# Peptides against a protein of PDB entry 3ZOQ: the designs that were tried, part 54

Target 1, 223 residues: chain A of PDB entry 3ZOQ
Amino acid sequence: QLLQDSWWNQLKEEFEKPYYQELREMLKREYAEQTIYPDSRDIFNALHYTSYDDVKVVILGQDPYHGPGQAQGLSFSVKPGVKQPPSLKNIFLELQQDIGCSIPNHGSLVSWAKQGVLLLNTVLTVRRGQANSHKGKGWERLTDRIIDVLSERERPVIFILWGRHAQMKKERIDTSKHFIIESTHPSPFSARNGFFGSRPFSRANAYLEKMGEAPIDWCIKDL

## One batch from the design tools (peptide; made by RFdiffusion4, then SolubleMPNN)

Design b2_p14_7_s4 (from b2_p14_7, 10 letters changed)
Fold by OpenDDE base, seed 2:
Structure b2_p14_7_s4 (fold): chain B 223 residues (1-223), chain A 14 residues (1-14)
Amino acid sequence: as target 1 above (223 residues)
Amino acid sequence: SEEAAEEEYDSRLD
């Protein structure tokens, strides 16, 4: 099967639907004819690192980084050895100001994913050098379903929604059970309009503590 | 949009 059991039980019906079959065929052509990121084996890394039952926090991104070696199937995250993109640098600046973490010497957020932070992009693939090139091809329907099944889960989830694109998903989230942390996007063009000082990391941990759950260790060790 | 601005910024750095 494509996914681990906990996610497969929630999403298996989607993979049988025509829209996903069409998406799959599109992706086969794209990977054959173009340079597509991430590697095809890394597309579902967010779901691989964080099981359905283990999700504590969701951080939504738009689509993968479109430069060589950057995308690793996790929103905002880059592979070790890759220069930190501007938005990620700002995320780490806010992390430092929020809870005192040092700036790591790499951009991998795998340590967050392993603790229950679902680093989900709404679109899971991209052509090299062409941001949003796979927008509207079917990924959004699948990732909407991911949000839906998390919203339907009894155990509460914290959704961190940076920027307008992510915030459009609020209507899918049952706020009677789940928590939402909103601010402007960490992009250099928007971070000073509300992202800086929003303290999403300490706020997320405060909610986790209220639920009797272990907080996330947001601090990232150097490699 | 904020995301579009990010994409343009990242593209210029490539």
Scores: peptide ipSAE 0.052, ipTM 0.758, DockQ to the pose 0.119
Fold by OpenDDE base, seed 3:
Structure b2_p14_7_s4 (fold): chain B 223 residues (1-223), chain A 14 residues (1-14)
Amino acid sequence: as target 1 above (223 residues)
Amino acid sequence: SEEAAEEEYDSRLD
């Protein structure tokens, strides 16, 4: 099977649907004819690192970084050795101001993912140098289903929704069970309009503690 | 969108 058991049980029906089969065929052509990111083996890394049952926090992104060696299948995250993109730098600045973490010497958020932070893009692939090139091709239907099955879960989830694109998913989230943390996007174009000072990390941990769950260790060790 | 702005900003650095 494509995914670990907990996610497979939630999503197996989606992979048999026509829209996903069409998406798969499109991706086969794209990966054969174009440079596509991330590596095809890394497309579902967010689900690989964070099982359905282990999700504590969700951070939504739009689509993967479109530069060489950047995307690793996790929203906002870049592989070690890759220069931190501007939005990620701002995320780390807020992390430092919020809870005192040092700025790491790399941009990998894998340590968050391993703790139950689902780093999900709404679109999971992109052509090199062409942002949003795979928008509207079927990924959004699958990732909407991911949000839906998390919303339907009895155990609460914290959704961190940076910017308008992520916030459009609010209608899919049952706020009687789940918590939402909203601010402007960490992009340099919007961070000063509300992202900075929003303290999403301490707020997320406050919710986790209220639920009797272990908080996330948001601080990232240097490599 | 803010996300589109991020992508545009990143592209300007390349």
Scores: peptide ipSAE 0.051, ipTM 0.759, DockQ to the pose 0.118
Fold by OpenDDE base, seed 5:
Structure b2_p14_7_s4 (fold): chain B 223 residues (1-223), chain A 14 residues (1-14)
Amino acid sequence: as target 1 above (223 residues)
Amino acid sequence: SEEAAEEEYDSRLD
C-alpha cells in the first residue's frame, strides 16, 4: 500500500476518487517530461515519518522548494548539505530566541517529524524553478482531507499556521478539540510583522504538557 | 500574499 496503516485507513478512499486518479496521471506525465520535486518516492514523507495516531503538531506549508536537491517531502525542510532557505533560517532564529536552541548546520527537520510534527505542504509537488506550478491540480483536496481527519480525531492536535495560506485552513479545524498557533509567515517579507517573537515552539510544548503529552525536542543537532 | 512573497523571494535568491 501507498501509506502506512494509520494513514491508509484514513485516506484510502481518497485514492480511489477520480480527482486523485487524474492527479496521479498528471504526475506521471510531469515526472516523465519535467524535473519535478521532491523525488517521487519522497512525496508522502510527511505521512511516512509521522503516523496519523502519532501526530502532535501540524505545520502547514504551501508547496515544496523548487530548487535542485532542496525538497524532501517535508514542509520548510531541506536535505542535509543544502543551503538553508530564508524562511527556514528565520524559523531557526525564532527557535533560538524562543527556547534557546542553537542554529543547526543543516536544514533537515526530520527529527521534528519523527517526534510527531506533521510537516505538511498543501501541495506536495512542484516543477523545477516554477513555484506553485502544481497548485489546483488535486493535491489540495487530498491535503484538506488530511486536515479533516486530524480535526475529527479525538486526541487533540496543535496546528501551527504561519501566514494567510495556512490560516485559510482554520475553518476545517474543530477548535473545541484542537489548538491553533497563528502568526505571520517566517518569510523575510513578513517575519518582522509578527513571526519573530511569536514563540510557537514553547507555546506548542506548553499545550502538549497541559494535555499530558511529552513535549517536542525542537532543538536540532548538527550533522 | 505572504506565501507568494516567500516563493518570489526564494526564487530571486536561487
Scores: peptide ipSAE 0.047, ipTM 0.759, DockQ to the pose 0.118
Fold by OpenDDE base, seed 4:
Structure b2_p14_7_s4 (fold): chain B 223 residues (1-223), chain A 14 residues (1-14)
Amino acid sequence: as target 1 above (223 residues)
Amino acid sequence: SEEAAEEEYDSRLD
C-alpha cells in the first residue's frame, strides 16, 4: 500500500476517487516529461515520518521548493547541504529568539517530523522553476482531507498557521478540541509584521505540556 | 499572499 497503516486507514478512500486518479495520471506525465520536485519517492515524506497517531503539531506550507535538490517532501525543509531559503532562515531566527536554539548548519527539519511535527504542504509537487505550477490539480483536496481527519481525531493537535494561505484552513479545524497558533508568514516580506516574536515553538510546547504530552525538542543539531 | 511573495523573492535570487 502507498502509506503506512495509520494514514492508509484514514485516507484509503481518497485514493480510489476520480480526482486522485486524475491527479495520479497527471503526475505520471509530469514526472516523465518535466523535472518535478520533490523526487516521486519523497512526495509523501511528511506522512512517512509522522504517522497519523503520532501527529502532535502540524505546520502547513503551500508547495515544495522548486529549485534543484531543495524539496524533500516536508514543508519549509531542505535537504542537507542546500542553502537555507529566506523563510527557513527566519524560522531559525525565531527559534533562536523563542527558546535559545542555535542556528543549525543545515535546513533539514526531519528531526521535527520524527517527533510528531507533520510538515505538510497543501500542494505536494511542483515543476522546476515554476512555483504553484501544480496548484488546483487535486492535491488540495487530498491535503484538505488530511486536515479533516486530524481535526476529527480524538487526541488534540496543535496547528501552526503561518500566513493567510495556511490560515484559510482554520475553518476545517475543530477549535473546541484542537489548538491554533497563528502569525504572519516567515517570508522576508511578512516576518516583521508578526512572525518575529510570535514564539510558536514555546507556545506549542506549552500546549503539549498541558495535554500531558512530551514537548518537542525543536533544537536541531549540526550535521 | 506571503507564500507567493516568498517564492517570488527566492526566484529573484536564482
Scores: peptide ipSAE 0.051, ipTM 0.763, DockQ to the pose 0.119

Design b2_p14_8_s1 (from b2_p14_8, 5 letters changed)
Fold by OpenDDE base, seed 5:
Structure b2_p14_8_s1 (fold): chain B 223 residues (1-223), chain A 14 residues (1-14)
Amino acid sequence: as target 1 above (223 residues)
Amino acid sequence: ELEKLLAEEGAYAV
């Protein structure tokens, strides 16, 4: 059946716009001619797992992992059985230091998504082995709209913005209503410059509690 | 799925 969820109501007008139609046609060609990640059915997994109304926290990424079997349509997340990428390993290290969670034996963040953590990349597809290959093709306009409609929402949202790329989206966020947690990126190239010790998980939960919301169970169980 | 990306009709279905 047709999707009639809270995201559809917020985004349906975007899908009719020329830019998105052009993006869609481009993606059809790309998926036909190239190896594109994630699987086409997984592109919108962030929206599937976390409805517009259920969003409590947003974690912005840039674009999907570009290796085989890695990307699952959630920022920083990898499918079970996939080796944890360096940034994700650092996320789990910070999680352990922040709130005492064990390091999981997999890299799936689906449990966060199911609790209201929108794991959104600004670009939702990538060519195999070619980071940012779909940058500037139309995804950013859609994902900007996602940020905009969340910013316009009356119920507060917590935005976790790791690194400069994500932080460039601050101008779209009404900070009178919404809370922002900023640090350097969890990448090995930047994590020691402020990501480690930033304690985004406990800080997010503290704000959720202040807002009268249930905190996120950030700890991930082994499979 | 939210969008049938490769579908000719451009359907948006669960």
Scores: peptide ipSAE 0.032, ipTM 0.692, DockQ to the pose 0.025; fails the geometry check
Fold by OpenDDE base, seed 2:
Structure b2_p14_8_s1 (fold): chain B 223 residues (1-223), chain A 14 residues (1-14)
Amino acid sequence: as target 1 above (223 residues)
Amino acid sequence: ELEKLLAEEGAYAV
């Protein structure tokens, strides 16, 4: 898959910078020497499914799932046929309680991405079985730039920031123009401390309606 | 263009 022209125009300068070249060289070594997730073809799936211009909502994650067959380049999402991770199960529980959606029999959030939900991790790769193994290697600088160019966009965006890690990015968001939905993380360790009952899906749609945009169909069909 | 750049280096598939 090729990055859509809208993202290329926003990010092309980053790819020429030394930090990104160093990141690429690191990734080449990592993919050669280790099992890295997601598949190299899927690293930029969030940008592939949701163009810069089509972004309506951003949901920030930390880094990809590190188990076999799980990560598909979208935050919180897992490939069809993969057991739903605990955080994703909680996301679907909140979705059900918030707007009445059924819990799907799979964990793919591609339908959200195709509607303008940018499912972005701050770090886009991980070693098998080693959470945060690619933290601090350059991804954060690129993904910060993604947030920056969205913040600079005239058309408003809704940012859903679950947990402290995502909320640290709030300083990069022009809150005079963009909308922020914050709560604790959907993780079992934090969900009962504010994520449940936060109603991020209905709130996001309320902002979209206020802007005169079509709401997201958050309900996911079974496969 | 990004994937083309990555593909040219043989590190990533488009």
Scores: peptide ipSAE 0.023, ipTM 0.664, DockQ to the pose 0.025; fails the geometry check
Fold by OpenDDE base, seed 3:
Structure b2_p14_8_s1 (fold): chain B 223 residues (1-223), chain A 14 residues (1-14)
Amino acid sequence: as target 1 above (223 residues)
Amino acid sequence: ELEKLLAEEGAYAV
């Protein structure tokens, strides 16, 4: 999909900065020498599917899935035909309990992205089998800027912050304008400690309705 | 302009 000029207007200055040029050179080397996920064409899928102006909700992830064929450039999302990872299964369980959606037969969250749910990882690439291998290489500075420009936007945004890593970004969010939904992470190690029963989907829609916005259709159709 | 930048990034994998 062609990006609307809205993200370019917000991020163009970042792409000219030394840190991003260094990141780019690192990525060129990594993709040449290692198996890196997602596919290089999919790195910015979150921005491709959801323009700056169309963002209604942000869901923050850490970094992409590091297994073959999994990552598609959207936080928590996996390509159709890929087995749903444990955290994603728990997301769908909460979705079912929260608003009654059926568990989909795939793990693609593209339908959310197309409705204005920015599915953003803080780090946008990873080496095969090596979680967080691209941590601290420059992605966090770019994705912090994405959060910042959304925080500066007059039109309110809903930030869904699952777990401590995502919640560390709360300091960058103007809570006088924007709404935050916080819980423990959907991981099997933490989901029972607050994620289950947190009802982030209905809560997000309640805020959208209060703002006079169309709610998200969170239910995902089978493929 | 963003499309141009993203197209260049799509060329990371040779």
Scores: peptide ipSAE 0.028, ipTM 0.672, DockQ to the pose 0.026; fails the geometry check
Fold by OpenDDE base, seed 4:
Structure b2_p14_8_s1 (fold): chain B 223 residues (1-223), chain A 14 residues (1-14)
Amino acid sequence: as target 1 above (223 residues)
Amino acid sequence: ELEKLLAEEGAYAV
């Protein structure tokens, strides 16, 4: 499965670099010897669902869910039929309070991705049951480049940066062109310290409207 | 796909 042409044009030079070749060789070994998430076909789902040109909003995550059947290659998203993780539940609670959406009976955010919400993790793979097991292996360099090429894009992007990890990427974003929405992380450990009531969904749509772009339909239908 | 990942294909394949 190939990347979309728009992303390929932006990232092709990265794929030729030694760090990415080393990452690729590591991943080959990891997928052969370990249970790795997401499915190898789903690693780049964020880029597959949302082309470089179609990105309207970016939501940064850290690394994929490390439980069976959870990771979908999209930050915070889980496959249908999977119990919603605590952070995702809080995202939907804020969505309900912000713009009145019903809480969906599933956790798939594919509908957002298809509308131009890039659901990007900074690390795109993980070993089963081992959070951050693929940290520092090369993904961060690639995903930094993804942020960089979006920052360099003339058409503005909205970056939603929940928590310190995501907010550390703010230095890579040209805030003269792009919009930043920051709050604490939706995790139960931090959500009450600023995530709840931050209204990121209505704020994102307000920016899109100011830019003359169609807003995101954030409401997710039941399956 | 895993088979593509394990194969000697371009890095843009997944």
Scores: peptide ipSAE 0.022, ipTM 0.636, DockQ to the pose 0.027

Design b2_p14_8_s2 (from b2_p14_8, 7 letters changed)
Fold by OpenDDE base, seed 2:
Structure b2_p14_8_s2 (fold): chain B 223 residues (1-223), chain A 14 residues (1-14)
Amino acid sequence: as target 1 above (223 residues)
Amino acid sequence: DLEKLKAIEGAYAV
């Protein structure tokens, strides 16, 4: 799948830069020599499902799940049929408590992406079983640019920043135009320290309504 | 436009 024109126009200059070409060549070697997640065709799924113009909400993750069949190219999301990871389970628990949604029988967040929720990891690939293995290889520069071009957009965006890693990106966001929802990370190690009860879903919808936009249907149907 | 699509894919795809 190819990038939509709206993202291509925003990012084409990045792809021509040496850092990205070096990253790309590195990734070609990695995919040839190692098991890398997600599938190479799924790397940009966040941008595939949510056009630049259609972004309403951004949810930042760190890097993809590193287990077999998990990563879907969307932050926190897993393919149908995959056991929900602990952080995702906590996301659904907060969703239930926040707005009353049932816990879905799968972990796919594609329905959010299709409604304008950009599920962006800051690093878009990972080696099997090796969390953060592609950290500092160039992805962060591209994903910083994604944040920058969204920040530059006149139409407001809601950024949901869970944990310190995501919150480090706040300096790139024009808070005179855009809205920030911050809490601790949904990880079992941090969720009880502020993520639970943060009500990011209702708060995001409240901002959307204030802007005269349709709210996100955060409730996920069973498959 | 197939040429455009190929050019785009050739620019960034892994």
Scores: peptide ipSAE 0.455, ipTM 0.904, DockQ to the pose 0.020
Fold by OpenDDE base, seed 5:
Structure b2_p14_8_s2 (fold): chain B 223 residues (1-223), chain A 14 residues (1-14)
Amino acid sequence: as target 1 above (223 residues)
Amino acid sequence: DLEKLKAIEGAYAV
């Protein structure tokens, strides 16, 4: 027998709720009538790469990149061959300064996801060229549930919350069990105001080690 | 696997 999907067990009831059915119908229209990112098969890539039980770290984003070929269904991540967006470049700069990793020649964070880093956007789709175009359409309720079920998990999780949008989710996180790393957003508009020097990668690994967990290999190999 | 989630994603495919 195939192993049960740990996320399905946590989320199956959400998909039957009216809000998600409405979201689904909206998305069907959007994908049919508009250019929507990511590819429909990549919407839940964060859940595909990182099972509920395997989550060690959560990095919250807002919504997917809205340019052609960029969004990979993982927060901040871009497909190989895609120019690294400014925020991602800053993430890699901080990674280099924090733990000495080289800047990779691509922007795919799949290696993090495979190690238990849930790269979750709060909104999982976007129209081409229209940032936040799918805000308030139902995704936030689902992704709030994702945060909730992780917060309810006995095994501790590390939440990395860059910027105010992500930090607004702090109220949903049981800080008696889970650890939060907060800083300004890696965006060029905010990175110099606290993101740089925040050392989220070494801090996350220090907590993982304290918990008796294997640290994340944050360094990304060239392709 | 995540076949059920993939099936949901597939419903959006054009």
Scores: peptide ipSAE 0.220, ipTM 0.841, DockQ to the pose 0.027
Fold by OpenDDE base, seed 1:
Structure b2_p14_8_s2 (fold): chain B 223 residues (1-223), chain A 14 residues (1-14)
Amino acid sequence: as target 1 above (223 residues)
Amino acid sequence: DLEKLKAIEGAYAV
């Protein structure tokens, strides 16, 4: 599938730049020679599900899950039938405590993406079993541009920044227009230090309502 | 339209 026109118009100049050409050629080799996640057709799923104009909320992740069948091109999300990773389990625990949603029997966040939640990783690919293996290869420059063009948008966006890595992107966000929700990361190593009880879902919806926009239905139905 | 779509895909797709 192709990028929606709204994203193409914002990003077309990036794809012509040498850094992306080099990244693309590297990725072609990687997908041919290695097991890379997600599937090459799923790399841009965050942009496929959520148009530039329809973005209401951004949730930043680092890089895709590196286990078989997990990654689906959306930050924190896993394909149906895949065991929920620890961070995702904690996200659902906070969701339950924040707004009373039941814990779903799967880990797909596609329903959020379809409502305007951009589930963006800063790095969009990974080698099997090798976390951060595609760090520093050019993805960060593209995803920085995605943040920049959203920051430049007149219509406000809510950025949910879990942990230090995501929070480092705050400098790129015009906080005179856009809203930031920050806490520690949902990882088991950090969740008890501020993620639990941070209530990012109700806070995001409160901002959306204040802006006169429809809130996100964060509750995920069982499959 | 098809040529344009192919050009777009050819610009970024892996």
Scores: peptide ipSAE 0.448, ipTM 0.898, DockQ to the pose 0.019
Fold by OpenDDE base, seed 3:
Structure b2_p14_8_s2 (fold): chain B 223 residues (1-223), chain A 14 residues (1-14)
Amino acid sequence: as target 1 above (223 residues)
Amino acid sequence: DLEKLKAIEGAYAV
């Protein structure tokens, strides 16, 4: 949990910009007229759990899960009691093969977030049953700014970029300061083409150790 | 600061 919030200082100017005000008005309408995920109180959970200064690792997703009770404002993560989606299952399979962690009985990645893993989607909301329904509405500009301010940070960050969508953000990352771990996406359609065996968890910890930082405890305890 | 972010989230609540 955050002792002090450093994100406001980095992002306050964005919230005053016209694009974000337009996004806000759109979201007000969407939440009033449609079933939108996640819950409005959970939209910024990635920033709530991981302060700007505490970010060690970034894992980029596209947009939230669009089924009931799934999304909790963290990329790839699902609320406890929710069936693990296929991509998340593959993430845990790679975690097991990479560093020997047991497959958890839930899909919540909150324990990663609390350790400095920013679980950021590029789009932070979605309509029920309609993947990418909020694409191109302004979220990408805000989340690009999140990437930018992290790239500008003096203290190095590790970016884990699964698949082409996430990898398109590489141009925004100062690779003279920051580390990038790239592979195919954990989706069943792509996981066997490079995600499996990519060992992102041990590689991330190796970079953290090189920087003199505490490694992430990637193993997730059962609930 | 965190409360300001929460206030923004609250603007979407119905």
Scores: peptide ipSAE 0.141, ipTM 0.792, DockQ to the pose 0.026

